Peptides against a protein of PDB entry 5OK6. Designs and how they scored, part 201

Target 1, 215 residues: chain A of PDB entry 5OK6
Amino acid sequence: ELPGLDSQWRQIENGESGRERPLRAGESWFLVEKHWYKQWEAYVQGGDQDSSTFPGCINNATLFQDEINWRLKEGLVEGEDYVLLPAAAWHYLVSWYGLEHGQPPIERKVIELPNIQKVEVYPVELLLVRHNDLGKSHTVQFSHTDSIGLVLRTARERFLVEPQEDTRLWAKNSEGSLDRLYDTHITVLDAALETGQLIIMETRKKDGTWPSAQL

## One batch from the design tools (peptide; made by RFdiffusion4, then SolubleMPNN)

Design b2_p30_7_s4 (from b2_p30_7, 12 letters changed)
Fold by OpenDDE base, seed 1:
Formats: structure tokens, sequence, C-alpha cells
Structure b2_p30_7_s4 (fold): chain B 215 residues (1-215), chain A 30 residues (1-30)
């Protein structure tokens, strides 16, 4: 059952608990397609529950590039393509209006960057490969706040590297060259890694030499 | 000599394999 229009507005737009609440690191926020949200705003502000401005169920179809993996389109902009709602507000809207059948919610996490908190709408998808078998890749998602050390550990796990094997990472840069990611304490953001970027894991040889030293 | 930068343009076979891997990954996202 839909609550009163004024109640809906207060619950969703309230500055303390709604859309305008402060971002907190680790919290979940959800994307809502902008046109739907604007239609909802018009509906609840209009004061007529029977108006033709009823928004219907939430439909985020225009935000997805595919309906198989439910990946977001590239280049979406907050305030133009979507709005961000805290979990409580999202769940209220879903309970009141429903979500389009088969669509997953678009959940994202608040991350803390050096000078700002933001919802990480686009985590970094890295293409992980081994130096000796570039044909076998793993696409893995990382936060910008994740360390290069985590990327390395993840690569080791995905490729089933034994604990005694020594490994290191290389990133293919925008110039088409490889740069060694030697500092494992910096973040994905600090290393300026981007979605789709190739990351090569190199394994040290038994003789103590690195394969790259022979290139 | 510890390399920190590799110009893969000098290694055509390696470059080809990289490009193939990237192309495959891109196709899987489409």
Amino acid sequence: as target 1 above (215 residues)
Amino acid sequence: MEHEHIDISKHPEFLKKIEEAEAKAKAQRA
C-alpha cells in the first residue's frame, strides 16, 4: 500500500535519512533511472494520487548495456542519467512501486577517497593474465581503494599460484607499454588503473630470474 | 637488470598475444 504523497516525499527526500543524507564509507546506495525519479517527484508533489503522473514500477533498463550480465552503460552521469538513494529510501520505493521484473537492483558502495566520500558507481574491472599464457584471462572487479597487493593476491588465487612462487604485476599503460607495479601498498586509484586495463602477472623462474629480464 | 618499463612494440609476438587477449575480453563484455 502506498503511503500519502507527503509522507513519501519526506521519507525519500529527507536530508537526514533520505536522498540528501551524508555519505558514509561502506554503506550501500542504489541507482534509480533519472526520468523515473523525476516522474515520481512530479507525482508526489502534484498532490493528486490519481493523476496521470503516476510513475509505475521502477525501470532501470536504460542504465544497462546488457540484460545478461546487467552491466551499466559507460559514461552515465549522476543527476542526468540516474539518482543515488540510500538503501532505506531505495527499499521504500521498491516496496511502494515495485521493480521491473527480472531487473536486479543497482547496488553500489560508498568509498572513502583522500579528500572525498563518493558512491563508487564504476569499480575498476581489470583484465588479469599470466605472462606465459596471455590467452587465459580473468576479468576481476576491484575498488579504486583496493591495494595493488590485493590485486596481486587475487591474481595469484585465480591462477592457482603456489605460495612458494614469487610473482609481480605489470600494467599495460595508455602508450601501449608495460609498467611494473612494484609498490604493492598503493591503491588502484594511485596506480591510475582503469576498467579494461590489462594486468600481467609474472612468475619468477626456479633459477631466480624473471621472464621479463629476457625480453 | 631490473626492468620497470617494457616497450612491447619491440616484441611483436608478445604484442599480438596481448591484443588477442584484449580483443577476446572486449568481445565477452559485448
Scores: peptide ipSAE 0.418, ipTM 0.907, DockQ to the pose 0.592
Fold by OpenDDE base, seed 5:
Structure b2_p30_7_s4 (fold): chain B 215 residues (1-215), chain A 30 residues (1-30)
Amino acid sequence: as target 1 above (215 residues)
Amino acid sequence: MEHEHIDISKHPEFLKKIEEAEAKAKAQRA
């Protein structure tokens, strides 16, 4: 059963546990398509539970670029295309109205940047390849706050690199050249890595030389 | 000699393979 309209409004739009609550690093937030949310607002503000403004189930279809991998469209803007809700508020709305059948929630994490907390709507999708087999790639998502060390470890894991093998990373830069990701302690953000960027994992030869030294 | 920067334009075969990999990945995301 749906709660009273005023109760719904208070639970979702409050500054303590609702839409306006402070962001905290590591917490989950969820995207809600803006049109649906506005219709919900109109419904609960109208005061008539039987009104024609009933929003129906949450449908984020317009936010997705595909229904296979459920990737978000590029260039979505908070407040224009979607609203962010904390987990508790999201779960309330889903419990009250439902979510479109087969459609996954759009869950994102709050990350801590040097000066602000932000919901990371677009994690960085890197294209990981091996220097000796560029035709086999793994697309992997990373937070902007993840270290290059994590990218390297992830690449090693995805390509089943043995622990005794030495590896390092190269990034294809905007100029079309390769830059070695030497410092593994900096973040994806610090390295200015972007979605779709090619990252090449180089494996050291048995003779102790690097393949790139021959280029 | 160890490098920190590689101009792959000087290595056309390698560049081609990179471009093919990127094109393939882009097509898979579309």
Scores: peptide ipSAE 0.418, ipTM 0.906, DockQ to the pose 0.597
Fold by OpenDDE base, seed 2:
Structure b2_p30_7_s4 (fold): chain B 215 residues (1-215), chain A 30 residues (1-30)
Amino acid sequence: as target 1 above (215 residues)
Amino acid sequence: MEHEHIDISKHPEFLKKIEEAEAKAKAQRA
């Protein structure tokens, strides 16, 4: 059931629990298309539940570039294209107005960067391949705050590498060369990895040599 | 010799395979 207009406003816009609440690392936030949100604001501020300003169901269609993988369009800007809501506020709106049929929520995580928390709207999608079979790839999403070690572990898992096999990563850089990701403790951000970047997992040979040493 | 940087322009066959993989992945995202 739809609550009173003032109640809706307080639940969603309250600075302690709503849109303006402090970000906390690891929490989920959700994107809402800006025009819908503005329509909702107009509706609840209008003071008339029977008004023609009823926003209808949440529809984030304009934020998506595809309806298959539900990837966001590039270059979306907070406050212009979308607003961010904490999970509680999002779930209230969905319960009150519904979400467009078949459309998934746009859930994102708060990450901690040096001296700031941020909702990571655009995690890094890396193209993972094996050095000996470049024709088989896995596109995997990582946070900028994830370690290279996690990327390596993920690659090992996706390619079913046995625990006793030794592996390491190479990144294809913008110059068209490969750089070894030797420090597994740095983050994806520190390594300056970007969406669409090719990451090659190299497996050590049984003789103890690396395939790349022959290049 | 152990490498930390590889100029794949010197390895045209390998470069070609990389480019094919990237092209395939890009097409799958379209």
Scores: peptide ipSAE 0.419, ipTM 0.907, DockQ to the pose 0.595
Fold by OpenDDE base, seed 4:
Structure b2_p30_7_s4 (fold): chain B 215 residues (1-215), chain A 30 residues (1-30)
Amino acid sequence: as target 1 above (215 residues)
Amino acid sequence: MEHEHIDISKHPEFLKKIEEAEAKAKAQRA
């Protein structure tokens, strides 16, 4: 059942628990398409529950690049294309108005950066490959705050690398060359890794030499 | 070659880098 219009406004826009609440690391926030949200604002501010300004079901279709993988379009901008709502507010809106049939929620996490929290709308999708078989790849998402060490561990897991095998990473840079990701303690952000970037896992030979030493 | 070290100690720089990453991803798909 829909609550009163004033109650809806307070619940969703309240600075303590709504859209303007402080971000907290690890919390889930959700994207809502901007036009729908503006329609909702107009509806609840209008004071007439029977108004023709009723927003209908939440529809985020314009935010997706496809309806198969439900990946976001690139370069969406907060406040222009979408608004961010905390989980509680999102769930209220979905409960009241529904979500377009078949569409998944667009859930994102708050990450901790130095001196600030941010909703990470675009995690980094890296293309992981092995040096000896570049034709077999795994696309894996990482937070900008994840370490290169985590990328390496993830690559090892995806390629079922034996624990005794020694491995390291290379990144294909914008110039088309390969840079070794030597420091595994820095973050994906520190390393300036980007979505679609090729990351090559090199495995040390049994003789103790690296394959790349012959390149 | 060693990957370049980026100073991300300040929050404004972090934000800029994230925004640049998002912008570059958009350009890659265009």
Scores: peptide ipSAE 0.238, ipTM 0.780, DockQ to the pose 0.040; fails the geometry check

Design b2_p30_8_s1 (from b2_p30_8, 9 letters changed)
Fold by OpenDDE base, seed 4:
Structure b2_p30_8_s1 (fold): chain B 215 residues (1-215), chain A 30 residues (1-30)
Amino acid sequence: as target 1 above (215 residues)
Amino acid sequence: DAGTEQLKAEGAKLHPPRNPAAAAAYLAAA
């Protein structure tokens, strides 16, 4: 059931779990398409629950580039294309108005960056491959705050690498050459890895040599 | 194998420990 218009406004904008509450690392936030949100604002501010300004169900369709993988369009801007709501506020809106049929929520995580928390709207999707089978990729999402070590561990897991096998990563750069991800302690951000970038996992040979070693 | 040949042919470099410009760009855009 829809609460009173003033109550809706307070819950979403000014509540303990409202839009303006502080970000906390690890929390889930949700994107709401800006026009819908503005329509909702107009509705609840209008004071007439029977107003023609009723926003209807939440529809984030314009934020998606496809309805298959439900990937976000590139270049979306907070405050222009969408607003961010904490989980509680999002769930309130969904419970009150519904979400467009079949459309998934756009959930994102708060990450800790140097001196700031951000909702990571665009995590990095990396194409993980093995050096000996470049045609079989695993697309995996990583936070910019994830370490290269995590990328390596993830690659090892996806390719079922045994613990005794030694592996290392290479990133294909914009020039088409390969940069060895030598330092596994740096982050995806520090390494400037980008969505769609090919990451090659090299496995050490049993003889202790690396496939990429020059003779 | 194809990957080994790629590693050799395309050239291999040590990735820099950090890209502060990329970090700054991300922080500005986020």
Scores: peptide ipSAE 0.021, ipTM 0.575, DockQ to the pose 0.189
Fold by OpenDDE base, seed 1:
Structure b2_p30_8_s1 (fold): chain B 215 residues (1-215), chain A 30 residues (1-30)
Amino acid sequence: as target 1 above (215 residues)
Amino acid sequence: DAGTEQLKAEGAKLHPPRNPAAAAAYLAAA
């Protein structure tokens, strides 16, 4: 059931608990298409629940590049294409108005960057491969705040590497050459890794030599 | 992507060393 228009406004727009609340690392926020949100604002500000300005169900279709993987379009801008709502506010809107049938919510996490919190709208998707089989990739999503160590562990897990096997990572750079990821303590952001970038896991040979050292 | 570029503007880049020989090796093995 829809609450009163003033109550809706207070719950969603309240600076303490609504869209203006402070970001906190690890929390989930949701994207709402800007035009729908503006229509909702007009509706609740109009003071008439029976108004023709009723926004209908939430529809984020214009934010997606496809309806198969539900990937966001590139280059979306907060305040222009979408608004960000905390989980509680999102769930209220969904409960009141519904979400377009078959359309998934666009959930994103708050990450901690140096001196700021930010909703990570575009996490990094890396293509993980083995040095001896570049044709078999695993696409894995990482936060910019994830360590290279986590990328390495994830690669080891995906490729079922035994604990006793030694491995290291290489990144294919924009020039087509390979950069070795020596420091596993730096973040994906620090390493400047990008979506679609090829990450090669090299496995040490039983004789203790590295494949890359023999060629 | 747009998100990466936006985040890069807020953070410092620490590029790992390049190894041209390693690149050639992996390309040859592919």
Scores: peptide ipSAE 0.019, ipTM 0.582, DockQ to the pose 0.084; fails the geometry check
Fold by OpenDDE base, seed 5:
Structure b2_p30_8_s1 (fold): chain B 215 residues (1-215), chain A 30 residues (1-30)
Amino acid sequence: as target 1 above (215 residues)
Amino acid sequence: DAGTEQLKAEGAKLHPPRNPAAAAAYLAAA
């Protein structure tokens, strides 16, 4: 049974723990399709639980570009296409109305940027490859706030690189050339890495030379 | 920087293929 309409509104829309609460770095927030959310608002504001304005199950289908990888469409805009809810509010709505069968929640993290907290709706998905086998990629998601060092460690782990092996990264740029990622302390954002970008892990040869040094 | 502004806006950009099969095709075409 659903809570009272006023109770629902207070749980979801309040400025302390609901939709309007301040962002905190590391917290999980969830996307809700805008039309559904507006329907819910109309329902709870209408004051009649049996009204025709009942929103039904949460359905974020219009936010997804595919139902295989459940990737978001590009160019979605907060307040136009979706609303963001903190985890507690999201879980309340799901418990009350349900989520469309088989559809995953759209969970995102609050990240800390130099002068702002933001829900990172579009983290960076990189294609990690080895220099000697460009056809075998590992697609891995990173925050813009993650370091290049983390990307390198992740690549080493995915390719089962031994600790004694020396490795470094290159990014394929839009011109098709390779930019070496020298500084591992900068972030994915600082390196201007983008979703779908090819990141090449180069492994040092046993003779101490780099494969790229002869190019 | 441009990257920060992009992240703030959550705007769409043109990206290379994002899956292994598409990536392989992209690399083969390059």
Scores: peptide ipSAE 0.021, ipTM 0.429, DockQ to the pose 0.027
Fold by OpenDDE base, seed 3:
Structure b2_p30_8_s1 (fold): chain B 215 residues (1-215), chain A 30 residues (1-30)
Amino acid sequence: as target 1 above (215 residues)
Amino acid sequence: DAGTEQLKAEGAKLHPPRNPAAAAAYLAAA
């Protein structure tokens, strides 16, 4: 059963788990389509639970580019296209109104950037390949705060590279050339890696030479 | 192999250690 309208408003907007509470690194937040949220606001502010302003189940359909992979549309803007809610608030709304059948929740993480916390709505999706087989890619999602070292470790794991094998990464840039990612301590953000970018893992030969050594 | 050939054909350079402009753009996007 739905709580009282005032209780809903307090819980979602002004509570300890409210929309305006401080961001904390590592926490999960959820996207809610803006029109649905506005409809919910109108409903709870109207004071009549039987009003025609009942929002129905949460429907984020307009935020997705497709209903197969459930990827977000590009260029969505907070406050215009969606609202961010902390996990507790999201779970309350889902419990009260439901989520549209078949839709996954849009969960995102709070990341720590220099002097700011932010919900990372668009993490970086990289295409990982081996230097000897560019046609077989693994698409992997990374945070902008993840290190190049993590990207390398992930690539090694996906391609079943043995611990004794030496590997390094190259990124294909917008000019079509390859940038060697030599510093594994920098972040994906600092390296300016972007979604859809090809990342090539090069494996050192048994003779101690690199396949690209002539570059 | 195809990757080695592509590396040779496209050329390579060292990636910069940091891109402040990219960081600023990301922060401004949301």
Scores: peptide ipSAE 0.019, ipTM 0.532, DockQ to the pose 0.208

Design b2_p30_8_s2 (from b2_p30_8, 12 letters changed)
Fold by OpenDDE base, seed 3:
Structure b2_p30_8_s2 (fold): chain B 215 residues (1-215), chain A 30 residues (1-30)
Amino acid sequence: as target 1 above (215 residues)
Amino acid sequence: DAGTEELKAQGAKLHPPKNPEAAAKYLAAA
């Protein structure tokens, strides 16, 4: 049985785990399609559980560009296309109404930016490649707050680089040239890395020289 | 080495990228 309508409203909107609660870095939040959420609001505000305003199961289909990789459409806007809910609120709604069969939850993390916390709806998808085989890529998601050092470690792991091998990263820029990611302590954001950007891992030669040393 | 040739063909800038303006843009974006 569903909780009382007033209890649902208080739990999701105004509770300690409600929609309007402060963001906390590292927390999981979930996207809910806006029209479904508005239908739910109308249902619980109407005061009649038997009304024709019952929202049905959560259906986020319109937020996805594909049902294979479950990638979000580009350019979605909070408050227009979707609502963000804390994990507890999301789990309540899913338990009460269900989620459309086969759809994954749209989980996102709160990140800490200078003087603000934000749910990172669009993490950066990088194409990781080796300098000697640009045709074999690993697509990996990173936060804008992740360090270039993490990107490098991830690339080393994906390509099974031995601990004694030295590696460094290059980013293919908008001009088609390569920018060396020299400082591994800066963030993906500070490096201005974007989704779909090619990141090339260069491996040092056994003779101690770099393949790019003549550049 | 194919990798060396590719790096040479694309050209390279040996500098650490840092874009504070990109950070500001991201902060301003909803």
Scores: peptide ipSAE 0.016, ipTM 0.441, DockQ to the pose 0.245
Fold by OpenDDE base, seed 2:
Structure b2_p30_8_s2 (fold): chain B 215 residues (1-215), chain A 30 residues (1-30)
Amino acid sequence: as target 1 above (215 residues)
Amino acid sequence: DAGTEELKAQGAKLHPPKNPEAAAKYLAAA
């Protein structure tokens, strides 16, 4: 059942629990297409439930580049293309108005960076490959705050590397050269890894030598 | 194998431990 218009406004825009509430690391926030949200604002601010301003179901279609993988378009801007709502507010809107059939929610997490919290709208998608089979990639999403160690562990898991096998990572840079990701304690952000970047997992040989070692 | 040859040919460098400029760019991106 739809609550009263004033109650909707207070619930969604309330600075303590609504759109304007402080970000906290690890929390989920949701994207709402801005035109829909503005239509909703107009509806609830108008004070007439029977008005022609009823927003209908939430439809984020314009934010997606495809309806197969539900990837976001690149270059979307908060406050221009979408608004961010905390999970509670999102769930209220979905319960009141519905979400377009078959369309997934656009859930994102708050990450903590030095001196700032941010909703990570665009996590990094890395192409993980093995040094001996560059044609078989696993695309995996990582936070900018994830460590290179996590990327390495994830690569090992995806490629079913045995625990006793030693592995290391290389990143293919924009210049086409390969940079060894030596420090596993730095973040994806600190390593300047980008979406679509090829990450090569090298496995140590049984003789204790590395394939990349120059003879 | 082709991957091994690529790793050798590309002149592998040690990746810098941090890229403050990249971090700043990401933070500045709305």
Scores: peptide ipSAE 0.025, ipTM 0.645, DockQ to the pose 0.187
Fold by OpenDDE base, seed 1:
Structure b2_p30_8_s2 (fold): chain B 215 residues (1-215), chain A 30 residues (1-30)
Amino acid sequence: as target 1 above (215 residues)
Amino acid sequence: DAGTEELKAQGAKLHPPKNPEAAAKYLAAA
């Protein structure tokens, strides 16, 4: 059963616990398509539960570029294309109205940047490859706040690198050259890594030489 | 990627490219 319209409005729009609540690092927030949300606002503000303004199921179809990987369209803007709701508010709306059949929720995390907290709508997708087999890529998602060390560990894990094997990373830059990622303590953001960027893991030879040093 | 551009505007530090010549050889050997 749907709560009263005033109760719905307070639960979702309340600045303390709803849409306007402060962001906190590590929390989950969800995207809701803007037109649906505006329809919901009109419905709950109208005061008639049986009105023709009933929003129906949440439908985020317009936010997706594909229905296979459920990737977001590029260039979506908060307040124009979607609204962000905290997990509790999202779950209330889904419970009350449902979500369009087959659509996954669009969950995102709040990240801590040096001077701001933000919902990371577009995390970085990196193409991980080995230096000796560039044709086999693993696409892996990272936060901009993840360290290069985490990228390296993830690459080692994906490629089943033995603990005794030494490895390092190279990033293909916009000019098509490779930049060595020397500092593993910096973030993906600090390294200016971008979605679709090729990251090459180099494995040290048994003789102690690096493949790149012999070229 | 719009999200990356927005995050960069918030304080991304560009690191200078290191050893571009050695890296170019990797791509050429691939």
Scores: peptide ipSAE 0.022, ipTM 0.424, DockQ to the pose 0.051
Fold by OpenDDE base, seed 5:
Structure b2_p30_8_s2 (fold): chain B 215 residues (1-215), chain A 30 residues (1-30)
Amino acid sequence: as target 1 above (215 residues)
Amino acid sequence: DAGTEELKAQGAKLHPPKNPEAAAKYLAAA
């Protein structure tokens, strides 16, 4: 059963727990397709529960580029294509109206950048490969705030690297050359890594030499 | 999007140095 229209508006649009609440690092926010949200606003503002303006279930289909990996379309803009809601508000709307069958929620995290909080709508998708088998990639999502150390650990885990094996990372740049990721304490952002970028994990040889140093 | 441009502008400051020799090796092995 739907709550009263005024109650719905107050739960979703308030400045303390709703859409207008401050961003906090680490919190989950959810994308809602803009037209659906505007239809919901019109419905609850109309004051008639039996109105033909009933929005139906949440449908984010227009935000997805594919229904296989459920990737977002590139270049979506907040306030034009979607609205961001905090987890509590999202869960209320889903409870009241439902979500289109088969669609996953579009959950994103608030990240902390220097002097700003932002919902990270587009995390960085990196293509992780080994230096000796560039044809076998693992696509992994990272936050811009994740360390290169985390990227390295993730690569080691995905490729089942033994703990005693020494490894390091290279990033393929736009010029086709490789940039060495020397500092593992910098972030994905600091390293200027981009979605679709190839990250090469090099494994040290048993003789103590690096494959890349023998050219 | 505006967020991506902001992120790129911040990240560009600490980009690692290029290694063309390493690139040639990895590309030749591909």
Scores: peptide ipSAE 0.017, ipTM 0.454, DockQ to the pose 0.083; fails the geometry check

